# Designs tried in a protein design run: peptides against a protein of PDB entry 6RGO. Part 37

Target 1, 392 residues: chain A of PDB entry 6RGO
Amino acid sequence: MALKLLGFNQDATCFSVISSNKGVTIYNCDPFGKCFELEKSTSNDEELDFLVEMLFSTSLIAVVDKTIGASKRKKLKIVNTKRKATICELTFPHEIMDVIMNRKIICVVLKSDQIFVYDISCMKLLRTIDVRGEKLKSTSKFRNSEAVGDIGVRVSLSTDNNSILCYSSYSKSDKENAPLNDIVVFDALKCIQINVLPAVHQSNIVCIACSPDGMLMATASEKGTIIRVFKTIDTENDEPILVNEFRRGSRPSRISEMKFNHDNTLLACVGESDTIHIFALPVTTTEADANEDDTLQQSSHSLSSSINGLQYISKGLANRFGKIIVSKIPTQSQQRHVAYIKIPENAKYRIGFPKDTTNTIHICGEDGNYLVYSIPRNEVGPCTLVKSNTFD

## One batch from the design tools (peptide)

Design b1_p15_2 (made by RFdiffusion4)
Fold by OpenDDE base, seed 3:
Structure b1_p15_2 (fold): chain B 392 residues (1-392), chain A 15 residues (1-15)
Amino acid sequence: as target 1 above (392 residues)
Amino acid sequence: EEEEFAEEIIEKLEE
């Protein structure tokens, strides 16, 4: 049977798939089994295409039927899975490209590079974000969306109640083909822009992950060779916003998904490669004030060497060049994966981190495998398979 | 907890 993976929910307790014979099926991870099925609206042998976003393990799902006709691709349905009923239906001016949610917010991404931000509790529109901005509306040449199916606004939302939204934005470069290589950090509840990270990659950003708490974000470009991790908030301390740079590989490969674990200690990535990569994030040990008052009187001798006047390059020029946030971290500091999972070539996989087990990863494949792996803590190596199930 | 929260949202959206 042809399976298409939709992904895991926020806590990896469930995953959603499209079955060519059944429609949308939601599986529970533990105990493993079907928890919901959405029947096909049509008897036609048309390839099913859906967006499904589940609110954790709850009866609340958002559904977009993309299978038939341009009109359905513009409709968001909120569905109660217990009642099998549509409780809300919204129609958008353009095709829906993505839907993300948490307990507070639904974000709807359109093919027009617009993000609609809703309060989930009442489906009230809080904000429309136009990522192209007003200036690009005049050049109504719709990029022929046929060839560029992969280049659009990417979004990620924190799973917590802070509702930090990270999205890709167009660089302010006067080039007709400005890349989607800026990141905007947005408070979705307050509708305030928190930060802008200019030119985080040289090419378009194709994957974004936000940490569960919204304090970190990971980005990958079309090259998929380097993953960058950033702080979402500019800390008052002159700490670099770029906290990590990971090397996935030397060969270009698309990254389709990235996820942080629930304690921000691990970042996983999956895509067109035969390998899921897991990276360790440095635990910011809050330096507990080790007020070790160790009064070691080391008599540092007064080597007075008169190294002369390196001129004060005045602070004034730094304001005009937008903070090159990507200081060339010397290529030496690129960390590799700490763990990996081998997957079948050309099989699409999705990843999820369960909340209660920070060293466990859930994966599912279009091959019909649901797999649970243990992540090694102390050694660089393969993950260990703990549990396997099959689905159809 | 999470299911109760979703039930409250569902109830408010059904009104």
Scores: peptide ipSAE 0.439, ipTM 0.927, DockQ to the pose 0.860
Fold by OpenDDE base, seed 5:
Structure b1_p15_2 (fold): chain B 392 residues (1-392), chain A 15 residues (1-15)
Amino acid sequence: as target 1 above (392 residues)
Amino acid sequence: EEEEFAEEIIEKLEE
């Protein structure tokens, strides 16, 4: 049967899939098994397409049926999985492209490049963000995005209650074809713009990941060769703080998903390549735990020692339009993966980091494999397979 | 514990 992966939930305790025969299925990761099924609304042999966003392992999910007819693609359903009932339905003016949530906020991304921000507790609209801004409303030419790969607004939300929303925005260029290469950082609770990171890539941003605490953000462009990690809130001399630049590969390859682990020590990426890459982040010593006494000299030769020497001079090159383009870090300063997983060629995979085990990664494939890997701590190398299950 | 906040949301959305 053809499987389509939807993804893991926020803490990698569940994942969702579309089965061409059954509809949407949610699997629990440990113990492994089916926990919910959403049956097809139609008996037709039409290719199923859904958005499903889970609220952790809870009975609350958001569902969009994208299979049949322009009307359903504009409807968000909030579903109670215990009752198998729709408890709330919202209709939007345009097709829903993405849905993200945490314990406080739901964000709905439309094909119109609008983001609707809701308080989840009452489904009250807090903000409508128009990413095109007022000037571009007149050019009703929605790019018929049928032909050029899905260039739209990308979003990521912190999984914590601070609800830091990161989204891609159009560069302030007078060109009709401005790239989606700016990032906006937004407090979704207060409805305040916190930061703007201009021109973080030369091409459109196609993948964004926010850290669980909202303090870090990873970005990748259409090229998928370089991943950049920024601080979300902090600035240095009103410029964005580039924490890391990672090299995934030399060949262009689309990155479909990135995830931080729970403690912001690891960043994983997956996409069209045969390899999941895992990168180590520098431990930001928050100065706070410089309290008292205990002299335990345990010489943990943490791999942290080799990272100290790179003064990342964020030499933002101002382009001809006075915009700071984040300069390419010299290739010598670009970090490689610390760990990797080989996956089948042409199989789409999703990734998740469990909360309680910072050195474990969950992956699932459209090949019907659910796999748990251990990440090596002290060496650069392959991850070790710990558990494997199959699904259909 | 983890379900309690979702149950509170579900209850408020079913009213």
Scores: peptide ipSAE 0.449, ipTM 0.928, DockQ to the pose 0.890
Fold by OpenDDE base, seed 1:
Structure b1_p15_2 (fold): chain B 392 residues (1-392), chain A 15 residues (1-15)
Amino acid sequence: as target 1 above (392 residues)
Amino acid sequence: EEEEFAEEIIEKLEE
């Protein structure tokens, strides 16, 4: 049967799938098993399409039925899974493209490039973000390019209570076809724009990940060859701080998902390639006060890769027209993966990091495999399979 | 903790 992956929840304790015969099924990761099912509303052999966002492992889910009719695609349902009841229903002016939540905020992304930000506790609208802005309202040409259907506003939300929202925005260009290559950082609780990162890629951004604490963000373009990691809030001389630039590969390949682990030490990416890549982030050693005493000389030969603090002063070539071009990190200083997982080329996979085990990754495939891997700490190499389960 | 928090949200949305 054709499975379609919806992905993991925020802490990778559950994942959701669409089964063509059953509808939406939610699986618990440990102990592995089916915990919820949303039955299909129709007896027809129509291709099922849903958005499902869970609030962690709780009974609270947001559901959008995209299967049939333009009306359903505009309707968000908040569902209590214990009661199997819709507790709230919202209707939007346009098709819902994405839904993301944490404990405080739910964000709804529309096909109109609008983001609706709600307080989850009362479903009060806090903000409508119009990513196109007022100037583009006149060109009512919705890009009828079916082939460009994949280029829309991308969002990521911090899983903490700070509720840092990162979204892709259109670069200020007089061209009708401005790329979605800017990032806006937004405080979703206060409804304030915190930062703007201009032209973080040369092409449209297709994937964004926010760190759990909202302090870091990762971005990938349509090329998917380079992943950039930025600070979200902090700036240096009013310029964006590029923390890392990772090379996924030399061949273009779409990245569908990226995730940070819970301590911001790892970034994983998955997409159309046969390989999940895991990158190491530099641990910002908080200067823990060097209290003097305990002499335990365990000679951890930490490979002190000399982090020469190359202050990546982005020599922003201030071109005369005020476009901050993020300086390309020299190809020689681009970091590679520290670990990888091989996956079937024709199977879509989703990724999640569990909270309690920073060196473990959960993956699930449209091939019906749920897999748990251990990430090597000291060596660059393949991850080790720890647990496997199957689902239908 | 997380389920209790979700239950509080659910209760407020059912009112």
Scores: peptide ipSAE 0.447, ipTM 0.928, DockQ to the pose 0.867
Fold by OpenDDE base, seed 2:
Structure b1_p15_2 (fold): chain B 392 residues (1-392), chain A 15 residues (1-15)
Amino acid sequence: as target 1 above (392 residues)
Amino acid sequence: EEEEFAEEIIEKLEE
């Protein structure tokens, strides 16, 4: 059967798939089983295409049927899965490319490079962000729409109630073909731009992950060789704070998804390569709790691998145009993965981190495998398979 | 807890 993965929900308690024979199926991870099914609306052997975003493990989902006709690709349905009923239907001027949500906000990304931000509680439009309109009046010749299908605005939303939205924006270059290599950090509740990270990569950003708390952001370009992690809100001397620079590999390979774990100690990435990579993040001790002198010598052997060498080389070489170029960390000081999972080359995989187990990762494949892995804490090596299930 | 806020949203959107 042809399976297409839609991904995990925010806490990795559920994942969604498209089955050619059945339509959309949502699986619960524990206990493993089908929790929702949206039947195929058409008897035709047409390739099914959907967007599905689930609100955690709840009965609320957002659905876009992309299978048939340009009109359906512009419709967002809010569905009660318990009643199998459409509660709300919104129609957009352009094709929906992505939908992301948390307990407060729904963001809808259009093919027009617009982001519509809604209050989920009443489906009121809070903001329309026009990522192209922020680009100066260079005659936007419609990028010949056929070949450029892969390069659009990318978004990530914090899973908390603070609703920090990170999105890719066009660099302010006089070049007609300015890359989507800037990041904007946006408070989706207040509708305020918090920060702008200019030129975080040399090419278009194709993957963004926001941390659950919205304090960190990971970015990858079309090359997918380097992942950068930034603070979202905090700045040093009005400059973006680069926390980490990770090397996924030496060869170009697209990263399709990145996820932080719930305590911001791990970053996972998956894509077109045969390997899921897991990176360790430094634990930022918030200075606040340093005052309680309580002597409990619990020898948590924190893997303080003395990463002595990440001097904040905040040597933003202001180039001739006053743009902060994030200095590339020397290849010798670039961090590698701490753990990995080997996956079949011919199957797309999605990743999720469960909330309750910071050292566990959920993965699912278009090969019909749902797999739970344990992440090693004390050594660099392969993850250990803990549970496996199959779906169709 | 998690279903309660979704039920409140669902109720408000069904009105």
Scores: peptide ipSAE 0.434, ipTM 0.927, DockQ to the pose 0.897

Design b1_p15_2_s1 (made by RFdiffusion4, then SolubleMPNN; from b1_p15_2, 8 letters changed)
Fold by OpenDDE base, seed 2:
Structure b1_p15_2_s1 (fold): chain B 392 residues (1-392), chain A 15 residues (1-15)
Amino acid sequence: as target 1 above (392 residues)
Amino acid sequence: SLEEEAEKILENLLK
């Protein structure tokens, strides 16, 4: 049967799949098993397409039926999984492309490059973000060309209550084909823009991950060869802080998903390649106030990872037009993965980090495999398979 | 709990 992965929830306790015969199925990771099914509403052999976003492991889900009719693709349903009932329905002017949530906020991304930000507690609209802005509305002939479906606004939301929203935006260019290569950082609760990172890649951004605490973001372009990690809020001399630059590979390959672990020590990426890559992040020692003398011998387990010196290339080459060109970190200083997982070719995988085990990763495939891996701490190498389950 | 928060949201959205 053809499976389509919808992904893990925020804490990787559940994942969602589309089965061509059954509709949407939600699996619990531990104990492994089906926890919810949304039956196929249609007798037709049409290819099922859904968006499903869960509020952690709760009875609250957001669902978009993308299978049939232009009207359903514009409808967000809030569903109570315990009651198997639609509680709320919102209709949008355009097709829904993505839905993300935390305990406070739902963000709905439309094909129009609009982001609708809602208070989840009452579904009150807090903000409409128009990423194209007013000036570009006139020249956007909706590229009705079927091929443009994959280049749109990307979003990521912090899983904490601070509700930091990172989204891709169009660079200020007088060209009709401005790339989606800026990042905007937005406080979704206060409805304020807090940072802008200009031209973080040369091509469109196709993947964004926000850290659980909203303090970091990772970005990848259509090339998927370089991943950049930035601070979201903090700036140095009004310039964006590049924390890391990772090399996934030499060959172009799309990254479909990235995730931070819960303590911001690891970044994982998955996509069209046969390999999930896991990168180590430097532990930002928050300078906790040096007051109390407690000589806890931090056993400096020197992870003698040759952190080839992250030159903080604070050299924002202010090019003549005030565009911060993120200086290319020399290829020799680009960090590689610390761990990897080999996956079947042509199987799409999704990733999740469980909250309680920072060195464990959950993965699931359209091949019907749910796999739990242990990440090596002190060596560069393959992850170790800890648990496996199958689903259909 | 998270579930009790979700249930409160779901009950509030029915009003």
Scores: peptide ipSAE 0.676, ipTM 0.969, DockQ to the pose 0.926
Fold by OpenDDE base, seed 1:
Structure b1_p15_2_s1 (fold): chain B 392 residues (1-392), chain A 15 residues (1-15)
Amino acid sequence: as target 1 above (392 residues)
Amino acid sequence: SLEEEAEKILENLLK
């Protein structure tokens, strides 16, 4: 059967797939098994396309039927999986491109480059964000090129209650083809813009991940060679703080998904390459644990690679137009992965981090494999397969 | 629990 992956939920306890014959299936990860099925409403040989966003392991899901020819691509359904019932239906002026949620907020991304922010508890509209802004309304050339389906507003939402929304925006260039290479950080609860990170890549941003706490974000461009990690809220002299720059590879390859683990110590990425890459983030030592004198000489030779040499070269070349160009970290100081997983060529995979096991990663493939890997802590190398299951 | 919160949301959206 042709499978299409929808991805993991926020805590990687469930994942969703589209089966060409069955419709949408949600699997539980442990114990492994089907927990919900949404049957195909039509007997037509149409390629099924859906958005499904699950609120953790709960009975609440958001569903969009994106199937071509379906009059439903503008409709968001809130479904109770236990009752198998649509509870709420919202209709939008444009096709829905993405849906993200946490315990407080639903964000709906439209093909019009609008983000609708809702209070999940009552589906009240809190904000409409127009990413094109007022000036670009005149260039009504919808890029009708079918092939440009990949260039749109990208979003990520913190899984916590702070509800930090990161989204890609158009750079303030007077060029008709401004890239989606700025990031806006938005408080989705207060409906305020917190920060703007200009020109974080030279090309369009195609992947964004927010940390669970909303304090970090990772970005990747169409090139997918470099991943940048920034602070979301904190600034230094009104400039964005670049925490890490990771090299995924030397060859261009699209990154489809990135995820932080629950303690912000790891960042994973997956895409069109044969390799899932896992990067280590510097542990922000909160100053609090300095007092326990516990003399356990565990010679954890932490490879404290003395990253003391990240001189914040705050030499943003302020080009004449006040554009902060994020200074490229020299290629020699770019961190590589600490761990990896080999996946079949041309297999699409999705990734998730379970909450309770910070060194475990869940992956699922369009090949019908659900795999659990252990991430090595003290060595650079392959992840170890711990558990495998198959689905259809 | 998270499920009890989701059930409360789902019940509120029916009103």
Scores: peptide ipSAE 0.677, ipTM 0.969, DockQ to the pose 0.935
Fold by OpenDDE base, seed 3:
Structure b1_p15_2_s1 (fold): chain B 392 residues (1-392), chain A 15 residues (1-15)
Amino acid sequence: as target 1 above (392 residues)
Amino acid sequence: SLEEEAEKILENLLK
C-alpha cells in the first residue's frame, strides 16, 4: 500500500499518514493504534495529498485537501476528530503550502510567499506577512514550477505559548534571483519582528526548526551539508547569535525535517539520506549553579575553545556591512553527530521527540514502520531500537 | 487539560 507521511505532532504522541485506499489516518504512539481516520471523499485512483496539523493529542486538527482540484488546495478546515465534523473553513487566495500550529497560533503559508497568522481561539487574522514585500510583486512571474522540490518560504513555530515564528526571507540583494537565505524571527502573538538573520546560508534555506521554547533555531540549505543553530534573540552580552555549526555530511543531501528535543540538548535531522543524524547542543549552564565547589576534575573538554575563534571576526566586520552573522567559520569547528539511526534507502522518514523522555526519539517511515529509539548519552554511536510497530 | 482547551476552542469556533 502506498503510504505518505505527514509527520508527528508537537510532542510526538501521534503521527499522521496518508493511505492511498483509506485517506488520512492518525496513529497514537502509546498505546500504539489508530485514533482517527478521515475517509477518502473520492473513489478516483488520484494520488492523495493532504496537509494535516494536529494540536498535540487533542480532537483539534487542521486539514488541507491538496488532491487534484484547485479549489480544495486553498481551503483550511478545522476538524473535530471526536465529532468527525468540520468546525471552521477558511479560503485563501492562493494554494496552501504549509500549516503549523501551537496552543495559541495557526500559521498558514501560501504559494504567494505570504504567511497568514491567526489566533486559534477565534480564527481571527492577526497578521499577513508578505515575504516578497511590495517591490518584488511586479516581477513575480508566478513560478509555475509544479516541481515537487520548489523553493518556497519555510516556517517553524515554537510549540510553547511564546509562539516564536521563524521564516525564510529573500535577501535584499537587487538580483532578480535573490535566494531565500535570510531568516526572520517573529513574535506571532504580538505580531512584532524580533530579529533578522541575513545570509545564514549561501543558497536557499529548505529546512527550519524552532526549539520548543523558541530560544533556538536550526537552519539547513539546499546543500544539506551544514546545519546552523542560532539564538532567536540577541543577548545583551555580545554573545554570538550563531551557537553551533554541525556537519551532517560531505555529500549534498536534502534535509526534509529537523527537530529539537524538549530541553534543547539534541537536534535531529532526517532527509533523503540513509541516516538520521542526532547532534548534541551545548548546555548553556547558567553560571548561577557553578558555586558548588565539587572539584570533580572530569575533563569536560569544553567545546568553548573552538567558539573563541568566532568572537574576533564578529566585532570588526559588524560595523561596516551590518551583522555578517556567517563569517567564514573555520571548517575546523564543525561538530559531527553524536548519534545516528540507519534507515532504508529511499524510505521517507519523519522524526519526533517525546516530551517526557529527552533521550528517546520516535521515527516513522513510508515503509509502514513506527520505531522508538534510545539515544546514547555518553558515547558516539548508533541509537538502540526499543520498540517497533507496523502500520498500513 | 489540553483536550478541554481544544474542545473549548472548537466550541468557540462554532459560534
Scores: peptide ipSAE 0.676, ipTM 0.969, DockQ to the pose 0.936
Fold by OpenDDE base, seed 4:
Structure b1_p15_2_s1 (fold): chain B 392 residues (1-392), chain A 15 residues (1-15)
Amino acid sequence: as target 1 above (392 residues)
Amino acid sequence: SLEEEAEKILENLLK
């Protein structure tokens, strides 16, 4: 059967698939099995297309049927999976391209480059973000370039209650064809813009991941060779903080998904390549004030290793166009993956990090494989397969 | 629980 992956939920406890014969199926990861099925509404041999976003492992899902006609593609349904009932239906002016949620917020991305932000608890519209309208305020010439193929506004939402929304925006460059290479960081609860990261790539951003806590964001362009990790909220001298720059590969390859683990120590990426890459992030020791009293006097050997940070400021080309975030990280120090998973070539995979096991990754493929891997901590190498299941 | 929160949301959206 042809399978299409919809992805994991926020904590990788469930994943959703489209089966051409059955419709939408949601699988539980542990214990592995079907937890919900949504039958196709038509007997026609039409290619099934759906958006499904699940609120963790709960009975609440958002569904968009994109299979049949332009009208259904504009409808968001909130469904109770236990009751198998549509509870709420919203209709949008344009086709729905993406839906993301957490415990507080639903964001609906339209083909019009609009983001509708809702309070999930009552489906009240909190904000409409018009990414095109913001561009028009900055650039006089809107080309009605029909977004040819997969170029559109990308979004990611923190899985916590802080509800940090990261989205791609158009550069303020006077070029008629300004790329979607800016990032806006938005507080979805307060409906305020927190930060703007200008020109984080030279080309359109095609993948964004927000960390679960909303403190970090990863970005990849159409080239998919470099992944950049930024702080979302914090700035240094009103400039964006680049935390990491990772090299996925030397050859262009699209990244379809990125995920942080729950403690922000790992970033995984998947796409059109035969390899899932896992990168290590520097552990920012937040000094949690461990005020616990325990007296043990162990001795103060002060190894003051003076790491002379040579700031190689390549001064040259920065003059005329908006401050491209020039990597301060030398191209030779672009960290490669610390771990990897080999996947079948041309198989689409999705990734998720479970909450309880920071060194475990869940993956599922359009080949019908659900796989659990252990990530090596102390060595650079392949992940170890821990569990495998098949689905149809 | 998360499920109780989801059920409460779903019940509130029926009103």
Scores: peptide ipSAE 0.671, ipTM 0.968, DockQ to the pose 0.891

